Peptides against a protein of PDB entry 3V4O. Designs and how they scored, part 66

Target 1, 234 residues: chain A of PDB entry 3V4O
Amino acid sequence: DQPLAKDKVALLIGNMNYREHPKLKAPLVDVYELTNLLRQLDFKVVSLLDLTEYEMRNAVDEFLLLLDKGVYGLLYYAGHGYENFGNSFMVPVDAPNPYRSENCLCVQNILKLMQEKETGLNVFLLDMCRKRNDYDDTIPILDALKVTANIVFGYATCQGAEAFEIQHSGLANGIFMKFLKDRLLEDKKITVLLDEVAEDMGKCHLTKGKQALEIRSSLSEKRALTDPIQGTEY

## One batch from the design tools (peptide; aimed at target 1 D30 C129 A163 H168)

Design b2_p30_5_s4 (made by RFdiffusion4, then SolubleMPNN; from b2_p30_5, 27 letters changed)
Fold by OpenDDE base, seed 3:
Structure b2_p30_5_s4 (fold): chain B 234 residues (1-234), chain A 30 residues (1-30)
Amino acid sequence: as target 1 above (234 residues)
Amino acid sequence: MKEEELKKKKEEEEKKKKEEEENSKKLQAR
């Protein structure tokens, strides 16, 4: 039997116009393209650009209110980010230079809150760098995660590496979204889909040896983004 | 026909390679 979602909800955040950090360009295009694709997959999509810390926290809170038992939750982030001790931090546009964990949103904290909602699937697509922030020595004490076997991380890059975009005068995607968009509508288990994206991205000459997709998952069921919503007569 | 097609394909490959080289210089880390 095909797995069913109770509902499908996505939060997409693209941060570009940083106050104290280098400006980005591609998150605009990435968020718009991903929004259109996820809507074709019957996701309820909230897409936001250039969020302050306060606005990002509010957006996450509102996203969590849409989550419930059996709901598919997807979080996409494009912007500056870092990884300390396996914890991923999304950087708001008003973050100071240097930024610290208290200025940023921890993805693993969001995951914990999603688990409390008893979601059917938790997907994180993190289109940011995963370098260590040497200005932040804080080891976050995270509460223990539950064993839910419904978690997928798609990292645009490997641990300690950078995620890239092309700075063009025109509209261009980030490297991750460039390949993700071509596969996203495929009716495949989400981990299989991301593995194919990893292979496609691996053929990119621009980012060979600099960026590679990493999949981290604990997914015991064949869940796909194409899974139908329960109670919808297809 | 085959030689003109081969020439056109080579020109397209060179154009693509030049575009890729230009794009490589414009990579920005997030």
Scores: peptide ipSAE 0.463, ipTM 0.821, DockQ to the pose 0.449; fails the geometry check
OpenDDE base, seeds 1, 2, 4, 5: peptide ipSAE 0.443, 0.453, 0.460, 0.458; ipTM 0.806, 0.811, 0.815, 0.810; seeds 1, 2, 4, 5 fail the geometry check

Design b2_p30_6 (made by RFdiffusion4)
Pose (drawn by RFdiffusion4):
Structure b2_p30_6 (pose): chain A 234 residues (1-234), chain P 30 residues (1-30)
Amino acid sequence: as target 1 above (234 residues)
Amino acid sequence: REEILKEGPAPTTEEEEEEVSEELVEELNE
């Protein structure tokens, strides 16, 4: 009755040095922090910075190869992003200005590929803006996903809104990780844990009225990032 | 993701940027 994971795997990407878009600073420290915390939780973690589109597609293919039945899979992205018609896109460092969906990675397509591997848990922590891209002409018409009841999204901000880091950030985490890092080691269902992070973030004066954590979850089983790996000793 | 901007004129020197950062970090830690 203790939920178990066949394995725990994560892919973390922080994009900062954009060629044609404002540069960011905090993704480095955000990725460094989450890498440490997830390693403490026995995840196998691949952590990468300043990825071009080509490198981002390769990183996700490698991550998909590590996924199999019952595996917990987690994707964290910190950098520029956008959201059109409910689909979230991650923007690589080589994105032109303006850019369209073909220059970016669609998170929903990644989730579809993860479900094909029959993972036991799918977690997406998207630490990026979610405004429309006016230059993105295209339409989704993606296939409906299977009902696997094991998907959790922790968006650093609401749809049509911005996610933030501190100006000239230096050593400071961005807003989402500033609050996520204090809770991530808790032995609670990931949905509940993210809800506590949403409450902590609501006390932050800098972001009132402009950034709020959005949790979207269909996870029915009580799964946590602290769940033991099957066949190891707990 | 974007940087949260302080209200007022944009900083022109490295010292003004450090001050703006310190102030925002202090507010963050509250």

Design b2_p30_6_s1 (made by RFdiffusion4, then SolubleMPNN; from b2_p30_6, 15 letters changed)
Fold by OpenDDE base, seed 5:
Structure b2_p30_6_s1 (fold): chain B 234 residues (1-234), chain A 30 residues (1-30)
Amino acid sequence: as target 1 above (234 residues)
Amino acid sequence: MVELKAEGPEPKTEEEKEEVRKKQLEELEK
């Protein structure tokens, strides 16, 4: 039986114009292109740029309200970030320098809340650094995640490594999105799709040895972003 | 020329890293 989604909802956040941190460029293009692609896949897409901590939290809350049993949820983030003790933190544009966990949004906390919604699929695409923030000594005590077997993480880079954007005179995609966009519409299991993206990215001489896609998944079913929405005949 | 920009925290100096490591070790020894 082909898996069906009750609905498909995506939240895309691109932070570029940081107040106390280096400005970025790629998130603008990346969010825009990903929005168009996901809409072609019949996702309901909310795309937001340059969010403060307050705005990010509100956006996540609103996103969570759209999730329900069997809904496909996708969270994409492009911006500054870090990873401490396996926890990924998205940095709002108004984050202080240095920022700490209390100033940022923890992805794993969002995942926990998504699991409570009994979603059909949880996809996280994180285009941010995963380097440790030594200014943050907080060890988050996270509750144990449920075993839902429907989680897919696409990290733009490996644990402890940096994610990069290409800086040139014109607007261009980040490294991750450059390759993701070429395959995103393929009717394949999401983990297979991301694996192919990883291979494509691995052939890029520019980031060889610097950035590599990491896929973390507990997906036990053949779920794809192309899966039809229940009640719709395509 | 294509330049890569990292999307993460600014790296600490070696001195700062050492201070952090020292503090962490001290805490572990307590």
Scores: peptide ipSAE 0.175, ipTM 0.594, DockQ to the pose 0.089
OpenDDE base, seeds 1, 2, 3, 4: peptide ipSAE 0.034, 0.035, 0.043, 0.015; ipTM 0.548, 0.354, 0.373, 0.332; seed 3 fails the geometry check

Design b2_p30_6_s2 (made by RFdiffusion4, then SolubleMPNN; from b2_p30_6, 15 letters changed)
Fold by OpenDDE base, seed 5:
Structure b2_p30_6_s2 (fold): chain B 234 residues (1-234), chain A 30 residues (1-30)
Amino acid sequence: as target 1 above (234 residues)
Amino acid sequence: MKELKAPGPEPKTEKEKEEVRKKLLEELNK
């Protein structure tokens, strides 16, 4: 049987205008284009730009309220970030320099909360750097995740590496979104789709050896972003 | 994200930086 989604909800966050960190450009374009694509896939999409810590936390809270049993949840983030001990941290625009975990949002914490909602699918698309933050020695104590077999991480880059953009004055996607957008509407298992994106990105000589898409998944069913919403005739 | 920089010495002027970015973008779109 084809998997069905009770609903499909996405939160897209693009942070560019940092107060204490280098400004970015691609998140604006990336969020915009991804919004349009996900809406074509019948996602309910909330797209936000340049969020403070307070605003990011509120956005995540509101996003979680829309999740329920069988709902497909997708979180996309484009901005500054780091990874310590396997935990991904999204950096708000008002984060201090240097920032620490208490200033940032931990993706794995969000995942835990999504699992509590008994979602049908949890997709994280993280277009941020994954370098360790040496100024943060905090080891987050995370509760053990449930075995839900419905989790997919699409990292724009591999562990310890950076995600890149070309800060051209004109409109341009980040490296990750440039390749992702071309395949996102395909009716394929999400991990297969991302694997193809990884191969496409791998052919890019500019980022070879610098940025590589990493897929981390525990997905036991053939779930796709194109899966129809329950109760609707598609 | 981080700005992708071309190999070699960094351009000093904004004009030069933009030219480098343009070239990088062209390469990306090949």
Scores: peptide ipSAE 0.587, ipTM 0.929, DockQ to the pose 0.756
OpenDDE base, seeds 1, 2, 3, 4: peptide ipSAE 0.567, 0.507, 0.559, 0.552; ipTM 0.922, 0.898, 0.921, 0.918

Design b2_p30_6_s3 (made by RFdiffusion4, then SolubleMPNN; from b2_p30_6, 14 letters changed)
Fold by OpenDDE base, seed 5:
Structure b2_p30_6_s3 (fold): chain B 234 residues (1-234), chain A 30 residues (1-30)
Amino acid sequence: as target 1 above (234 residues)
Amino acid sequence: MVELKAPGPPPKTEEEKEAVREKLLKELNE
């Protein structure tokens, strides 16, 4: 039997117009195009741009309410971020300079909450900087995660690297989205799909030696974004 | 694009949570 999703829900966040940090451009078109693609995969998609801390926290909370046993959950983020001690932080547009963990959203905390929902698949696609934030020496104390084999992380940058944008035009994609969009609709295990995206990025002259896709997963089943929703016939 | 907005106060009971879920899902499908 093939894997089935009870439902498929995605939250996409693109932060560009930062108040106290450099502005970005790519998240606008990236979120738009990813929204269209995920809808073709029968995802229920919520897409938001330029969120404050309060708005981001609210969006995540509402997203979590849509999750349940067997549901496929996908979180995409494009914007500024950092990584301290293995914890990834998404930076809201109203974050101060310098920002600290108390001003940001911890991805691992969100994962913990998703696990409590007994989801069928948890996918995180993070197009953000992963450099250490020297202004934040706080070590997050997180409860131990449940041992589940349904987690997939796609980091558009390696640890310590910055995210890059294509500077062709005002509607240019980020580098990660440029390659992801070409394969996202393929009926393949999600880790296999992302691995192929990583290979494409590695072969491209524009990205070779500059930006790489890092994949971390515990996925033990052949689950794909193309998996049908339970109760539907194809 | 669809914007998330949960009406009313934060749900506390399982029944309230389910009601919010159903409402939001309906809006997302439109």
Scores: peptide ipSAE 0.027, ipTM 0.470, DockQ to the pose 0.015
OpenDDE base, seeds 1, 2, 3, 4: peptide ipSAE 0.007, 0.021, 0.021, 0.018; ipTM 0.372, 0.457, 0.502, 0.422

Design b2_p30_6_s4 (made by RFdiffusion4, then SolubleMPNN; from b2_p30_6, 14 letters changed)
Fold by OpenDDE base, seed 3:
Structure b2_p30_6_s4 (fold): chain B 234 residues (1-234), chain A 30 residues (1-30)
Amino acid sequence: as target 1 above (234 residues)
Amino acid sequence: MVEIKAPGPEPKTEEEKKKVREELEALLNE
């Protein structure tokens, strides 16, 4: 009675060396550690760093080609970002200053495309700032999403807030990954797992009152990252 | 073995896009 994944595919993007924006450090370590963990969970993982707009769009396109009915898709992003009108935007390293929606990748648009693939699970882990971009007044017009009840968003921070990293340490994780990595291998429904991560962040004196995980989900099945792949022994 | 891909050329042409695809596939096979 355990849910099965047809396959598991993850795209991890860490943007650090921005041309026109402050450089980051944590995405390197975070992508590395998450890659290792997801591979232990039998995910096929593509990990990329410092992507331009063109590279990001191409990576997403290729990622989408790997998705199919029943496939678990996971998109992780660490870097600069913003959120306008409920839409999350990932900022490529070559984005201008100021950047606008046309320079960035809209996560909700990617979700729409993932839904068209009839995936078994769509997980977005967004380790980025979610502050409003005052320089972008464009309201994205997106097609209506399908009712698939297989969507999970893990935002490293609350809406309008910032995601943090410790830049003075070369091996320091972002705040989100620091807690996520300790629980990611647990055999639990993904929303339950993330909720526990949120609690851990809330209890830690280093993050309490500074950064809080936000979970948005529509998940009607007990799907876990540990779910076995169909056709494999479990 | 964990591989993290460094930035590559901007895929402006179909050939460049193909190259990126190959690199992505290589990462998936590791």
Scores: peptide ipSAE 0.021, ipTM 0.345, DockQ to the pose 0.021
OpenDDE base, seeds 1, 2, 4, 5: peptide ipSAE 0.108, 0.051, 0.011, 0.017; ipTM 0.502, 0.427, 0.328, 0.405; seeds 1, 2 fail the geometry check

Design b2_p30_7 (made by RFdiffusion4)
Pose (drawn by RFdiffusion4):
Structure b2_p30_7 (pose): chain A 234 residues (1-234), chain P 30 residues (1-30)
Amino acid sequence: as target 1 above (234 residues)
Amino acid sequence: EEEEEEEEEEEEEEEEKEEEGLQSRYSELK
């Protein structure tokens, strides 16, 4: 009755040095922090910075190869992003200005590929803006996803809104990680844990009225990032 | 003139750091 994970795998990407878009600072420290915390939770973690589109697609293919039946899979992205028609896109450092969906990675397509591997848990922590891209002409018409009841999204901000880091950030985490880092080690269902992070973030004066954590979840089983790996000793 | 401009930019940046403002992760499309 203790939910178990076949394995625990994560891919972390932080993009900062954009060629044609404003540069960011905090993704480095955000990625460094989450890597440490997830390693404490026995995840196998691949952590990468400043990825071009090509490198991002390769990184996600490697991550998909590590996924199998019953595996907990987690993807964290910190950098520029956008959202058109409910679909979220991650923007690589080589994105032209303006850019369209073909220059970016669609998170929903990654989720579809993860479900094909029959993972036991799918977690997306998207630490990026979610405003429309006016230059993105295209339409989704993606296939409906299977009902696997094991998907959790932790968006650093609401749809049509911005996610933030501190100006000239230096050593400071961005807003989402500033609050996520204090809760991530808790032995609670990931949905509940993210809800406590949403409350903590609500006390932050800098972001009132402009950034709020959005949790979207269909996870029915009480799964946590602290769940033991099957066949190891707990 | 170049040294004065460099000092004014350093003072402005120090003031902006003290304000601990917000930087968006929006792409600022042209």

Design b2_p30_7_s1 (made by RFdiffusion4, then SolubleMPNN; from b2_p30_7, 12 letters changed)
Fold by OpenDDE base, seed 5:
Structure b2_p30_7_s1 (fold): chain B 234 residues (1-234), chain A 30 residues (1-30)
Amino acid sequence: as target 1 above (234 residues)
Amino acid sequence: DEELEELLEELEEEEERKKRGLQSFDPELK
């Protein structure tokens, strides 16, 4: 029997117009493209750009409230970020320079909260740098790094100080989204799908050795983003 | 890409509406 979702909800955040940090280009297009794709998959999508710390926290909290038993959730973030000792942080547009953990949203904390929800599937996708922030001395949160059976964590990372962007048709696209968009609508187990995306990234001469997709999951069921919503007659 | 530009404009407007909506749900959130 094909798995069914109670509902499908997604929160997409793209931060590009930073006040005290270099502006990005890719998040704009990436969020829009992903929004359209997820809507084709019958996700209820909230897409937001250039969020302050306050706005980001509110958005994430509201998203978490939407997660419940059997719900398929997807959280996507594109923007500046950093990683210290396994802890990843999303940087709001109003973050100071230098920013600290208190100014940012801890990914692992969010993941922990997601895990508390008995979701049918929960996907967290990060498209941000994993550069160390020497101005943050936050202690590692080891327990939050674990992934439960219903959680899929994808982390698109690049080497170097800045995110690598690919210019296409006058617009800069994120490398991750470039490959993800080609496969996202496929009726495959989400981990298989992401693995194929990772392979595509690895085979591309432009991205090989420069950008990779880290996937963490213990998903034991064949859950796909294409799974139908319960109660739908079509 | 003209189609993309039009889509971007529409989505920006929608995002602003959603942003305001989300912020209004719980003003106590930090």
Scores: peptide ipSAE 0.027, ipTM 0.479, DockQ to the pose 0.027
OpenDDE base, seeds 1, 2, 3, 4: peptide ipSAE 0.014, 0.021, 0.022, 0.019; ipTM 0.463, 0.451, 0.495, 0.473; seed 1 fails the geometry check

Design b2_p30_7_s2 (made by RFdiffusion4, then SolubleMPNN; from b2_p30_7, 16 letters changed)
Fold by OpenDDE base, seed 5:
Structure b2_p30_7_s2 (fold): chain B 234 residues (1-234), chain A 30 residues (1-30)
Amino acid sequence: as target 1 above (234 residues)
Amino acid sequence: AEEEERERAEKARAEAIAKKGLQSYDPELK
């Protein structure tokens, strides 16, 4: 049966102008293009660039306020990041060098909070590196996640690997968005859609052996980003 | 024929981009 979303809400964060870390370029274009695509899918989109820790936390809080039972929530992040012990950390532009988990936002914590909202779908698209931060030995103690079977992670790169942007032009996409944007509007289960993106990345000579998409999900229903919002007619 | 040409073009583009370089999102922690 056709799944319905109570609403669709997306938070897009692109960090590029870091104070203490190398500057990036692609997040600007990637956030912009993804914003346009998600709006075509009737998402309510909040797009923000170059957020400090305080601003990122506030943005996430505001995002969570828009979530409720049956709402589709999508979080996209492009910027510096790291992964320690399976926990993904988004790095604010004002993070020190080196930074620790206390300076960053943990994606899994956000997921936990989204689950508390009884969302219909939780999608995380993380365009960041997944290397371990050796300067952070903290192991976050997270509450056990509920079995909601509505979680999808699209990691731009595999565990322990790097994500890349093309230094060809000032308007070039990151590698992940380059392939994602071509399929995002397809009316397919989100995991199927991401699988196709993964295949496209795998076939591309630019990314072979350099960057591979990892999909992690427990999605038990045929949920798609194209799913209509409840109360709307075709 | 079209597939072969597409593959060749993709390879050439990849090589050109590789020469320009890729920027890692690695924060290069130090």
Scores: peptide ipSAE 0.183, ipTM 0.595, DockQ to the pose 0.344
OpenDDE base, seeds 1, 2, 3, 4: peptide ipSAE 0.067, 0.020, 0.024, 0.158; ipTM 0.537, 0.480, 0.517, 0.568; seed 2 fails the geometry check

Design b2_p30_7_s3 (made by RFdiffusion4, then SolubleMPNN; from b2_p30_7, 13 letters changed)
Fold by OpenDDE base, seed 3:
Structure b2_p30_7_s3 (fold): chain B 234 residues (1-234), chain A 30 residues (1-30)
Amino acid sequence: as target 1 above (234 residues)
Amino acid sequence: KEKEEKEKKEKKEEEEKKKKGLQSFSPELK
């Protein structure tokens, strides 16, 4: 039997106009393109750009309110970020330089809250760097995650590595989004889809040996972004 | 001296990336 979603909700955040950090370009286009694709997949999409810490926290709170049992939740982030001790941190545009974990949003904390909503699927697409922040040695005390077997992480890059954008002719796209957009509409298990994206990205000569997609998942069911919403007539 | 060499190396690598049309999503931290 084909898996069904009770609903499909996505929060897309693109941070580019940082106050105390280098400006980015790709998040604007990447969020826009992903928004259009996810809408074609019948996701309810909230897309936001250049969020402060306060605004990011509010956006996540509002996103969580849309989640419930059996709902597919997708969080996409493009911007500055770092990874300390296996925890991924999204950097708001008003973050100080240097920033600390207290200035940032921890993805694993969001995952915990999503699990509490008994979601049908939790997908994180993180288009950010995963280098360690040496200015913050704080180890977040995170509560243990539940065994929900419905989690997929698509990291734009490997642990300790950087994610890149290609700037050509004044336009920029993230490397990850460049390849993701070509396959996102395919009716495949999300982990299979991401694996194919990883192979496509591996053919990019510009980022060969510098950026590679990492898939981290615990997904016990054949869930796809194309899965129909329960009770909808197609 | 070691800090200055590190900064010089990072700057050179960033310039080479820019010449190739690549920009990192990594911030420069102070």
Scores: peptide ipSAE 0.296, ipTM 0.703, DockQ to the pose 0.359
OpenDDE base, seeds 1, 2, 4, 5: peptide ipSAE 0.282, 0.282, 0.043, 0.281; ipTM 0.724, 0.721, 0.444, 0.710

Design b2_p30_7_s4 (made by RFdiffusion4, then SolubleMPNN; from b2_p30_7, 15 letters changed)
Fold by OpenDDE base, seed 4:
Structure b2_p30_7_s4 (fold): chain B 234 residues (1-234), chain A 30 residues (1-30)
Amino acid sequence: as target 1 above (234 residues)
Amino acid sequence: KKKKEEEEKKKKEEEEIKKKGLQSYDPELK
């Protein structure tokens, strides 16, 4: 029996024009490409660029309001970020240099809130560095996660490593999106799909040894981004 | 052949990528 989604909602954030940090190029194209792909998968997509801390928090709040029991939620982020003690932090464009956790959005906190919505699937695609921020000495105390078995993290890079973008033909793409876009429409369990993306990234001479996808999941059902929405006839 | 053209396009893209290199998302914290 094929799993069904009550609805499918995605929030895509691409931060490029940082005030106090190096500017990025890839998030613009990456968000655009992912938007088009997710729309083909019947996701309701909100795509936003260059968000301040206030705007990011508001966007996440609005995103959470669209989540409900059985809804598929996907959060994509491309921009600066860091990882401390297993917690991922997305950096707003107005973050100071250096930034701390109080200036950033913790992904695991968002996950906790998504779990409270009893979503059918929670997917996080994080295209950012995962290096430790030595300027942030705070250890966030996160609420205990529920055992929902519907969580998938796709990290663009390994723990403690950097993510990269490539430039060609006047366009820039993140390495993660370069490979993800080729498989995203496939009707496969999301973890299997990401595993194939990881293999593609590993086989490419441009990215081998430079960047590797990490998948962290607790997914007990064969959930795919292609899963149909309940009540819709295809 | 369309396949050959696609392969050539891919090769050119790869060459361009090699020339430009990879840009890190490193925030370059001060």
Scores: peptide ipSAE 0.445, ipTM 0.817, DockQ to the pose 0.308
OpenDDE base, seeds 1, 2, 3, 5: peptide ipSAE 0.400, 0.401, 0.400, 0.394; ipTM 0.790, 0.794, 0.791, 0.786

Design b2_p30_8 (made by RFdiffusion4)
Pose (drawn by RFdiffusion4):
Structure b2_p30_8 (pose): chain A 234 residues (1-234), chain P 30 residues (1-30)
Amino acid sequence: as target 1 above (234 residues)
Amino acid sequence: SLEEKYEELKEEFWENPVFSNELQSRDSEL
């Protein structure tokens, strides 16, 4: 009755040095922090910075190869992003200005590929803006996803809104990780854990009225990032 | 490596520290 994971795998990407878009600073420290915390939770973690589109697609293919039946899969992205018609896109460091969906990675397509591997848990922590891209002409018409009841999204912000880091950030985490890092080791269902992070973030004066954590979840089973890996000793 | 990049950032920060109470968006500013 203790939920178990076949394995725990994560892919973390922080993009900062954009060629044609404002540069960011905090993704480095955000990625460094989450890497440490997830390693403490026995995840196998690939952590990468400043990825071009090509490198981002390769990184996600490698991550997909590590996924199999019953595996917990987690993707964390910190950098520029946008959201058109409910679909979230991650923007690589080589994105032109303006850019369209073909220059970017669609998170929903990645989730579809993860479900094909029959993972036991799918977690997306998207630490990026979610405003429309006016230059993105295209339409989704993506296939409906299977009902796997094991999907959790922790968006650093609401649809049509911005996610933030501290100006000239230096050593400070961005807003999402500032609060996520204090809770991530808790032995609670990931949905509940993210809800506590949403409450902590609500006390932050800098972001009132402009950034709020959004949890979207269909996870029915009580799964946590602290769940033991099957066949190891707990 | 990631750790080496983090330690280099700490060295640069303590040589020339900057403090701010303002926000920077992770928006592409199209």

Design b2_p30_8_s1 (made by RFdiffusion4, then SolubleMPNN; from b2_p30_8, 12 letters changed)
Fold by OpenDDE base, seed 1:
Structure b2_p30_8_s1 (fold): chain B 234 residues (1-234), chain A 30 residues (1-30)
Amino acid sequence: as target 1 above (234 residues)
Amino acid sequence: SLEERYEQLKKEVAANPVFSDKLQSFSPDL
């Protein structure tokens, strides 16, 4: 039997116009491309750009309220970020310089909250730097993901450059989105799809040794973004 | 329903002066 989603919802966040940090450009095009692709996959998509700390927290909280039993959720973030001691943080556009954990959104905390929703599938995709923040000495204690959470976490790393962009078809995409957009519509298990994206990134001369995709999954079932919504006739 | 909550979220984002200029449509149907 083909897996069915009760419904599909996505929140896409792209931060570019930082107040106290270097401005980015790729998130605009990447959010645009991903929005169009997810709509083709029958996702209900909310796309937001240049969110403050207050706005980001509210948007994520509201997204979490949309997650329910059997729902397919996708959360995407493109912008500045950092990683300290295995904890990743998304940086709002109004974050101070230097920023600290109290100014940012902890990815692992969001993942923990996603586990409680009994979703059919939950995908969290990050396109942000993994640079250490030497100005934040906080070491959060984080619990491991539940084995039954049906969560897929993709973390696209950007080493060295704040925004490594490449032009494809006249558009300047972030590296992750360049490869993701070529495969996202494929009818494949989401972990297989992302593994193939990771391989494509590793083979490309532009990204080899510069960009990588880390994938963590608790998905034990065959679930795809192409899975039909329950009650929908095709 | 999820649909109602989704529409409410979009409405809140669009109506909130903090978020209204941040919402991207990219399509007339959403």
Scores: peptide ipSAE 0.322, ipTM 0.835, DockQ to the pose 0.031
OpenDDE base, seeds 2, 3, 4, 5: peptide ipSAE 0.021, 0.026, 0.273, 0.096; ipTM 0.573, 0.590, 0.818, 0.690; seed 2 fails the geometry check

